# Peptides against a protein of PDB entry 6IDX: the designs that were tried, part 149

Target 1, 380 residues: chain A of PDB entry 6IDX
Amino acid sequence: KELAKLSADVTFATEFINMDGIIVLTRLVESGTKLLSHYSEMLAFTLTAFLELMDHGIVSWDMVSITFIKQIAGYVSQPMVDVSILQRSLAILESMVLNSQSLYQKIAEEITVGQLISHLQVSNQEIQTYAIALINALFLKAPEDKRQDMANAFAQKHLRSIILNHVIRGNRPIKTEMAHQLYVLQVLTFNLLEERMMTKMDPNDQAQRDIIFELRRIAFDAESDPSNAPGSGTEKRKAMYTKDYKMLGFTNHINPAMDFTQTPPGMLALDNMLYLAKVHQDTYIRIVLENSSREDKHECPFGRSAIELTKMLCEILQVGELPNEGRNDYHPMFFTHDRAFEELFGICIQLLNKTWKEMRATAEDFNKVMQVVREQITRA

## One batch from the design tools (peptide; made by RFdiffusion4, then SolubleMPNN)

Design b2_p17_7_s4 (from b2_p17_7 with P4A V9I R15K T16L)
Fold by OpenDDE base, seed 1:
Structure b2_p17_7_s4 (fold): chain B 380 residues (1-380), chain A 17 residues (1-17)
Amino acid sequence: as target 1 above (380 residues)
Amino acid sequence: SLPAPEPLIPLPEPKLP
């Protein structure tokens, strides 16, 4: 206990480390010897002293043995571990993952996200917070391939459900530390959109062009009996499609693919538009037709608005950025939907369309509408 | 290399059992 308290002092820590004191602490953990009276108390203070000593940055985290890692991981993966040991073990694993890529690899082999999810099913918010922090650390330090696999896994859907039911909808107020970890998890998950956000549309890719054509089909052909396929003139069809792409509000209504060549938001904007058109078809058709039927200068350009809104949402959600310290703002909808970004886009595009109408905006007011919409989104 | 982020959660004070 006294050692754990003194280990917070940098002068004491330096002297104790110079005396190989940290090596003695690691060997105590490695021994796993449960035969001592008060072993749990002794171990809890040993782990505290170890962490406080390591927090001075004097010793590299790479000094720890595989046996030490296995013991600490064992305290997290075993059922019915003492809460005090569990808290410290989660914190040590978090610090190991954050400070060493070599330790991350070893820890990722010893523990699963599924084991950490079990620590969320408790009433102790501190344990829940440390469990999410370790999940966030593992997710942050994962290679891109493994990070995408982790996000697609059933474990992440289950994680969101457990967080929603046991943390967000819990009978206790969310503390600042938990709110920060929920923010971090949100940022790290939305960073998986970076690839799509930075993917340029290829105007020569027929498959990508067929998606834009599908947006037109859903908006304008949903009521047209396929029997009224207008006759053989390729030129008349091309002129018709140019009108349809103008009514869809693309900036380049001759070749809408050009609107998706700018990154950000690249192909992510097209993904959002296609999701809206397929999952919320009635909402999509309504937004498009309400603007396409206007003969006045007050048409809301859906295509342009969808692209700029996707870019704005990426900026608000910090897509491609690391989580910042001191932020604790999270969106509850992230935990309610598997496709939370696309659902957020679907809500925000309706808000944009409403705001455009209320402002009686023209194409010249576009940036002013986007500023008002940004303010509305960031206040909600 | 992005700097290793600091531990996101400070260690709770050891409660005596």
Scores: peptide ipSAE 0.007, ipTM 0.346, DockQ to the pose 0.047
Fold by OpenDDE base, seed 2:
Structure b2_p17_7_s4 (fold): chain B 380 residues (1-380), chain A 17 residues (1-17)
Amino acid sequence: as target 1 above (380 residues)
Amino acid sequence: SLPAPEPLIPLPEPKLP
């Protein structure tokens, strides 16, 4: 107990480490010997002293043995562990994962995200926080292939449902530390959108062009009987489509594919538009037709707005950036829906369209509307 | 000066069906 308290002092820590004191603490954990009276209390203080000593950065985390890692992982995997030991074991594993890629590999063999989910179902918010922190550390340090597998496991309704029901909707205020870990999990998950955000559309790719054509079809042909498409020549069809792409609010009415060549947001904007058109078809058609029927120069250009909104959402959500240690803002919607980014886009595009009308905006006001919408999204 | 739009009503949590 006194050792654990003194280990927070850098002067004591330096002297104790110089006396090989940290090696003695690791050997106590490695032995696993439960024969001593008050073993659990002694172990909890040993783990506290170990953490406090290692937090000074004097000793490399790579000094720990595989036996030590297995003992700590064993305390996290056991169903009936003292809360004090469990908390410190989660914190040690987090620190090992964050500080060493070699330790990450060893820990990722001993522990699954499924085992960590059990620690989210408890009433102790400190245990929940350290469990999410370890999940975040494992996610951050995972290779790209394994990161996608973890994200697919996070997309499993189970982890999100457990976080939603036991953390977010818990009967207790969310502490700053938990809010930060929820923010980190959100940022790391939305960073999987970076590839699509940085993918340029190829204007010559027929499959990508067919998606733009599908947006036109859903907006304008969904109510039109397919029988009345006059068999008139390719040029009249091109002129008709140019009008339709103008009504959709693309900047390039002749070749809308050119609007998706800018990165960010690249193809991610087209993915959002297609999701809205397929999943929220009535909302999509309403937004497009309401603006396409206006002759008063107050039309909100859907295509341009969708692209710039997607870019804005990527900036707000820090897509492609590392989590910021000072932030604790997270969206509960991230835990309520499988396609949370596309759903957020669908809400924000309706907000943009409303704000455009309320402002009586024209095409010249576009940037001013986007600034107002940004302030609205960031205050929500 | 365009009137500042009223503070956005917090987006209603999507009612689970």
Scores: peptide ipSAE 0.006, ipTM 0.428, DockQ to the pose 0.011
Fold by OpenDDE base, seed 3:
Structure b2_p17_7_s4 (fold): chain B 380 residues (1-380), chain A 17 residues (1-17)
Amino acid sequence: as target 1 above (380 residues)
Amino acid sequence: SLPAPEPLIPLPEPKLP
């Protein structure tokens, strides 16, 4: 107990480490020998002292043995461990994962996300916080292939459901530390959108052009009988589509694909538009048709607005950035919906369209509307 | 629900040239 307290002092820590004291602590954990009087209390203080000593950054985390890692992972993966030991073991594993890629690999073999999710079902918010922190560390340090698998897995849906039910909807206030870990999980999950955000549309890709054409079809052909014969000449069709792409509010009415060559938001804006058009079809059609019927120059350009809003949401959500330690703002919607980014886009595009009307905006006011919408989104 | 937008600052009337 005294050692654990003194280990927080850098002067004491330096002297104790110089005496190989940390090696003695690691050997106590490695032994696993429950034959000692007060073993659980001794172990809890040993783990505390070990953490405090390692937090000084004097000793590399790579000094730990595979036996030590297995013992610590065992305290997390086994049922009925003392809460004090479990908490410290989660914190040690987090620190190991964050500080060493070699330790990450070993830990990822010894523990599963499913085992960590079990620690979210407890009434102790500190255990929940450390369990999410370790999940976040594993997610951050995972190779890109494994990170994508972690995000797509049934485990991620289950994780969101468990967080929603046991943390967010819990009868207790969310502490700052938990709010930070929820923020981190949000940022790390939205960083999976970076590839799409940085993907330029190829204007010559027919499949990508077909998506833009599908947006037009959903907006304007939803009431038209499919019987309109394919026989009107290709040039008249192109001229009609140019009018439709203008009504959709693309900047390039002749070739809307050019609007998606800007990165960010690249193809991610097209993904959001397509999601809105397919999942919230009535909302999409309403927004497009309401603005397409205006001859008063107060039309909200949907296509341009969707692109710039997607870019703005990527900036607000820090897509492609590492989580900031001082941030604790998370969106509860992230835990209520599988496609939370696209749903957020669908809410915010309606807000933008409303704000545009209320401002009586014209195309010249576009940047002012976007600024007002940014302030509204960031205050919500 | 996003809070109802505060009353938008009226855009200054475009000064006619």
Scores: peptide ipSAE 0.008, ipTM 0.441, DockQ to the pose 0.007
Fold by OpenDDE base, seed 4:
Formats: structure tokens, C-alpha cells, sequence
Structure b2_p17_7_s4 (fold): chain B 380 residues (1-380), chain A 17 residues (1-17)
């Protein structure tokens, strides 16, 4: 107990480490000797002293044995562990993952995100915080293949549901530390969009062109009887599609694929447009047809607006940026839906379309509308 | 002169079905 308090002092820590004191603490954990009177309290203080000593950065985390890692992981994976041991074990594992890629690999073999989710279902907010912190650390340090495995729809849905029900909708105020971990989880989740945000459309890729054609089909052919045989000559059809792409509000009416060659937002904008068209078809058709039927130059260009809105949302959400230690701003809505970014896009595109109408905007006012919409989104 | 933007409409919480 006194060692754990004194270990917070850097001068004491330096002297104690120079006396091989940290090696003694690790051996106490490794031994697993439940035969000692007050083993749980002794272990909790041992783990505290170990953390405080390691936080001085004097000793490399790579000094720890595989037996030590297995003992600490065992305290997290077992259901009947003392709360004080569990909390410190989560913190130790977090620090190990953050400070050593070699320890990350060993820890990722010993624990699962499913085991960590069980620690979110408790009434102790500190345990919940450290469990999310460890999930975040594992997600941050995961190689791309393992990050995708952690990002699987089931684990994310379950995790988000548990966070929503046991943390966000809990009968207690969220502390700053928990708010920070929720922010970190949100940032790391949105960073999965970075690949699509940075993917340029290939104008020669037929599959990508077929998505743009599908947007046209949903907007203009969804009510047209399929009996209108494709018998109008290829040139008339090309001219018709150019008109349709103009009505969709693409900047390049001849080759809309060129509008998706800019990164950011690249293909992510097309993904959002397709999601809106498939999942919120009535909203999509309404937005497109309301603007395509205007002859007053107050048409909101849907395609251009969707691209620039996707870019704006990526900027607001800081997609591709690392989490900042000083931030604790998280959006509860991102825990309510599996495709929260695309749903946010669907809300914001309606807001944009409304704002465009209210402002009586023209194509020259586009940047002013986008600025107003940015202010509306960032204050919500 | 574009009229000043009306007050912030809070983003509607998506009603879970």
C-alpha cells in the first residue's frame, strides 16, 4: 500500500527500479500464489505499484514475461475477479497495447473484444471506462486485417448497443474519462471510412459507372414501366443520360465519374448517395425530382451537394485524424445505428436541400449555403 | 442579400423502428 503511493513519485520510482524492485512486483504476479493472507489486496497494490512505476517511462514494457501477460489477461477474462484487480488489469493491458506492438500481439491472442464487452455491462463506470479504453487501444494498434476483424458488423453492433444501453442511457452522468473513451471509439470507428474517402473513382471501371447509372435509374426509371424497350438509338440514349446527370446535379454531366476523382471524399460520396437511394429511396427521389423539375435557376445540385457534404462531414468528424487526448466530445447518435455516417449524411442532405430552398440559392450561392449548413451541423 | 439562417434545428434522433 505504501509502495503503491510512493511509486507515483519519480524520485522514489527511479531508486526502486534501480534496486530491481519492479522485477519483484512482476514475479509476485507471475507466481499466482493465492496462499497468502489478503492475496487480493496485496495483488491490487502490487498492480498499482507496477502501473505507477511503469508510467514514469524508465522501464520498457517489453520487459514483462508471457506468464505475467497471461496472469493479467486471466484477471480480465475470468468472471469472478475482484473489482480492484480487474480495473488495474485492464489499465495494465491498455498500457501494454499502447506501448508495445509485441505485447499487443500476445494480448490479442489471450483476450477477445467479447470478453471486454462483458465489463461494459457492470454498474462501475471506472471498469466500463477501462474496458472501452482497452478496446480502443486494441483497435488503434491492430494491423489492418485484425482491425477489420474487430470492425465486423456483429461486434460493432453489440458493442454499440451495450454502450448505448449501459453507458449513454445509464442513470448516471458520464465522467470526462468515459466521454474521452467514447470520443476515441467514435474517431477510430470513422477512420474506417478513410480508405473509401481516399479512393478515387476510376472513370473506366464499369462497376463504379453502374452505380452512377443505378442512381439515375432509381431517380427517373423507378416508376417507368419496363416495357419501354431500349429501342431508341444509342446516341439519343447518351443524350438522355447527359440530361439525367444534369438533373441529378453532377458537375460533369457528360461523365459524372469525374466528380468522384477528387479525394477526399472520393468514392465515399458515391457510397453515401447509393445508400440514400437504396435505403431512403423516397427521400432520394423527392430531393432529386424537386430540384430536377425547377426551371427558375434555384435548383439544388444533388450530386455536387452530396460530394461536398460528404467532404464536409469528413472534415467535421476528422476522418483520418488520430484521437486527441484533450477531447471528450462524442455524438450519442453514432451509437444508435450501424451505418451512422450514411444516416447522418441522409439527415444533412435534407438539411442542405431545405437550407438551399430557404436561402433561395442559385449555383453561385453554393459555397454560402455550404457554410450555413456547416454552422448548422457543428452547432447541433 | 441572403436572409440570415433561421435558428438551429436539432438533428432529429433517428427513431429506432
Amino acid sequence: as target 1 above (380 residues)
Amino acid sequence: SLPAPEPLIPLPEPKLP
Scores: peptide ipSAE 0.006, ipTM 0.413, DockQ to the pose 0.010

Design b2_p17_8_s1 (from b2_p17_8, 11 letters changed)
Fold by OpenDDE base, seed 4:
Structure b2_p17_8_s1 (fold): chain B 380 residues (1-380), chain A 17 residues (1-17)
Amino acid sequence: as target 1 above (380 residues)
Amino acid sequence: MSKRKKLMEQAAKEAAA
């Protein structure tokens, strides 16, 4: 107990470390010897002292043994562990993951996100916070392949549901630390969009062009069987498509693929448009047809608007940026749906279309509409 | 790092109470 308090002092920590004191603490954990009177209390103070000592940055985290890692991971994976031990074990694992890629690899073999989700179902918000913090650490330090797997895993769907039901919709106020961890999780989740945001459309890729054609088909030929492959388009058909792409509000009516060559938002804008068209087909068709039937120059250019809105959302959500210390602004909406970004896009494109109508905007007012929409989104 | 220290101090206080 006194050691744990004194370990917060850098002078004491330096002297204690120089006396190999940290090695003694690690060996106590490694031994796993439940034979000591007050083992749980002693272990809790040992883990506290260990954390406080390591927080001085005097000793590398890589000094810990695999046996130590397994013991700490064991305290997190076992259902009946003292809360004080569990909390410190989560914090130790988080620190290990954050400070060492080698330790991350070892820890990722010993624990699963599924095991950590169980610690979110508890009434202790501190345990919940450390569990999310460890999930965030694992997500941050995961290689790109594993990061995508973590995001797509059933564990993430379940994680979002558990966070929503047990943390966000809980009867307890969310502490600043929990809000920060939710913010971090949100940022890390949105950073998965960066690849698509930075992917340029290839105007020569037929498969990508077929997506744009599918947007046209859904808008104007919604009852037509997709099996009518665009046969060799006669000049009349090409002229028809140019008209349709104009009605869709693309900037390049001849080759809409050119509108997706700029990054950001690149292909992410096309993904959002396709999601809207397939998942919210009635909303999509309504937005397109309401604007395509206008002869008054007050048509909202859907294609251009969708691209610029996607870019704006990426800017607002800071896609591709690392989470900042001290921020705690998370959006509960992002825990309600698996495709939360695309759903947000679907809400915001309707808001944009509404705002455009209310402002009686023309193409010259486009930037003003976007500014108003930005203010509306950032205040919500 | 600083927030973790506070959480650990708080947890140490709660375990000491």
Scores: peptide ipSAE 0.023, ipTM 0.517, DockQ to the pose 0.040
Fold by OpenDDE base, seed 2:
Structure b2_p17_8_s1 (fold): chain B 380 residues (1-380), chain A 17 residues (1-17)
Amino acid sequence: as target 1 above (380 residues)
Amino acid sequence: MSKRKKLMEQAAKEAAA
C-alpha cells in the first residue's frame, strides 16, 4: 500500500527503479502463487505500484515477460476476479498496447474483444471505462488488415447494444473519462469513412455511372407511365437524362459523375445518396419531386446539397483526424444503427430541405442555408 | 487516467504516421 502511494513520486520511483524494484514487482505477478495471506490485496497494490512506476516513462514497457502478459491477460479473461485487480489489469494492458507494437501483437493473441464486452455489462463505470480504453488502444494499434475486422466487430450489433444499454443508457451520469473514451471510439469508427471520402469518382467507370443512373431511376421511373416507348433515339434519351439530372440538382447535369471527382467528399456522397434512395426511398422521392416540381426559383438542388452536406458532416465529425485530448463529445445515435453515418445524412438532408423552404432560399442563398444547417447540427 | 490520455494521443499520432 505505501509502495503504491510512493510510486507516484518521481524521486521515489527513480530510486526504486535503480534498485531493480520493478523487476521484483513483475516476478511477484509472474509467480501467480496464492500462498500468501491477503494475496488479492497484495496483488492489487503490486499492480498499482507497477503502473505508477511505469507511468514515469523511465523503463520501457518492452521489459515485461510473456509470462507477465499472460498473467495480466488471465486476470481480464477469468470470471469473478476482484474488481481492484481487474481494473489495474485492464489499465496495464492498455498501457502495454499503447507503448509497444510488439506487446500489442502478444496481447491481441491472448484476449478478444468478446472477452472485453463482458466487462462492459458491469455496473462499475471505472471497469467499463478501462475496458473501452483497451478496446480503443487495440483499435489504434491494429494493422490495417486487422483494423477492418475490428471495425466489423464494432459494427456488430452486440458491442453497440451493450455500450448503448449498459454505458450510455445506464442509471449513472457519464463521467468525463468515459465520455472521452466514447468520443475516441466514435472518431476511430468514423475514420473508416476516410477511404470513401478521399475516393474520386472515375467518370469513365460504368459501374459508378450506373449508380447515378439508379438514383435517376428511383426518382423518376417509378412514376413514369410505361407509355414512353424505348424507341426514341439515343440522343433524345441523353437529352431526357440531362433534364432528369438537372431536376436531381446536380451541378454538372450533363455529366453528374464530375460532381463526385472533388475530394472530400468524393464517393462517400454518392454512397449516402444511394443509401437514402434504397433504404429511405419514400423520403428520397419526396425530397427530389418536391424540388423538381417547383416552377419558382426556390428549388433546393438535391445533388449539390447532398455533396456539400456530406462534406460538412465529415468536417463536423472530423473524419480522418486523430482523437484529441480533452474532447468528450460523443453522439449516442452512432451506437443505435449499423449505418449510423448514412442515417445521420438522411436526417440532416431533411433538415436542410426544411431550412431551405423556411428561408425561402434561392440558389444564391446556398452557402447561407449551409451555414444555418451547420449551426443547427452542431447545437443538437 | 491523465498520463494515459497523453499516451493515447501519442499512440494515435504514431499510428497515423
Scores: peptide ipSAE 0.024, ipTM 0.715, DockQ to the pose 0.838
Fold by OpenDDE base, seed 1:
Structure b2_p17_8_s1 (fold): chain B 380 residues (1-380), chain A 17 residues (1-17)
Amino acid sequence: as target 1 above (380 residues)
Amino acid sequence: MSKRKKLMEQAAKEAAA
């Protein structure tokens, strides 16, 4: 206990480290010997002292043995561990993951996100906070391929559900530290959209063009079987499609694919439009047809609006940016749906369409409408 | 907590480089 308190002092830490004190603490953990009276209390103070000593940055985290890592991971993965040991073990693992890529690799082999989810199903918000902090550290330090796998995994879907039910909808106020970890998790998850946000549409890619054709089909040919994909479209069919793309509100009525060549938001805007059209088909059709049937200059250009809204949402959510210290703002809706970004887009595009009507906007007012919508989204 | 936030920012910078 006294050692743990003194270890917070840099002068004491320097002297203790010079006396190989950290090596003694690591060996005590490595031994795993439960035969001592008050072993749990001794271990909790040992882990506290170790963490405080390492927090001075005098000793590299890479000095720890694989046996030490396995013992600490064991305190997190085993059932019925003392809360004081569990809390410190989560904290040590977080620090290991953040400070060393080599330690990340070893820890990622010893611990699963599923094991960390079990520590969210408790009433102790401190344990919940350290569990999410370790998940965030693992997510941040994961290779790009593994980040996508983690996001797609059932464990992440389950994680969001558990966070929603046990943290966000819990009977206790969310502390600043938990709010920060929820913010970090949100940022790291939305950063998985960066690839799509920075992917330019290839106007020559037929598969990508077929998505735009599908948007047109859903909007205007709702009764027509998709099997009647017009093969060699006659000039009359090309002229018809140009009219349809104008009614859809694309900037380039001849080749709507050109509207998706700018990054951001690139292909992410097309993904959002397709999601809206397939999952919320009635809402999509209504928005398109209400504006397409207008002979007045007050039509809301859906295609242009969807692209600029996707870009705006990426800016508001800071897609591609790293989590900042001191930010604690998170969206509870992010934990409600697997496709939370696309659902947010679906809500915001309806808000945009409403705001456009209320303002009696024309194409000249487009930027003004977008500014009003930005203010509405950021105040909600 | 504050030191860990700095470590998160550092790890984030290293992951972006």
Scores: peptide ipSAE 0.024, ipTM 0.708, DockQ to the pose 0.831
Fold by OpenDDE base, seed 3:
Structure b2_p17_8_s1 (fold): chain B 380 residues (1-380), chain A 17 residues (1-17)
Amino acid sequence: as target 1 above (380 residues)
Amino acid sequence: MSKRKKLMEQAAKEAAA
């Protein structure tokens, strides 16, 4: 107990480390000897002293043995461990993952996200916070190939549900540390959108052009009997589609693919538009047709609005940026749905369309509408 | 808590480089 307190002092820590004190503490954990009187209390203080000593950055985390890692992982993966030991074990594993890629690999073999989710189903917010912190560390240090798989896994869907039900909707105030870990998890999740945000559309890619054509089809052909496809020549069809792309509110209504060559938001804007058109088809059709039927110059250009809104949302959510230590602003809505970014886009595009109507905006007012919408989104 | 936050920011910077 006294060692754990003194270990917070850098002078004491330096002297104790120089005396191989950390090696003695690691061996106590490695021994696993439950035969000692007050073993749990002694172990809790040993783990506290170990953490405080290692937090000085004097000793490399790579000094720990595989046996030590397995013991600490065992305290996290086994049921009915003392809360004080569990808390410190989660914190040790988090620090190991953050400080060493080699330790990350070993820890990722010993523990599952499913085991960490079980620690979210408790009434102790500190345990919940350390469990999310370890999940965030594992997510941050995961190889790029595994990061997307981790995000799409049943474990992440279940994780979001458990966080929503046991943390966010819990009968207790969320502490600043928990709010920070929720913010970190949100940022790490949205950083998976960076690739799509920075992907330029290839105007010559037929598959990408077919998505734009599908947006047109959903908006304008959903009510048209398939029998009235006029067999008139390829040129008249191209001229007809140019009119449809103008009604969809693309800036380049001759070649809408050119609107998606700007990065950000690149292809992510097209993904959002397609999601809206397929998942919220009635909302999409309504927004497009309400503006396509207007001849009063007060039409809201959907295509341009969707692109600029996607870019604005990426800026607000800091897509492609790393988590900032000083921030704790998480959005509970991002834990309610798997496609939370696309759902947010669907809400915000309706807000934009409403704000455009209320302002009686024209195409010249576009930037003013976007500024008002930004203020509305950032105040919500 | 505050020292681990710094390590996370550092690890994040290293993952972005």
Scores: peptide ipSAE 0.023, ipTM 0.691, DockQ to the pose 0.801

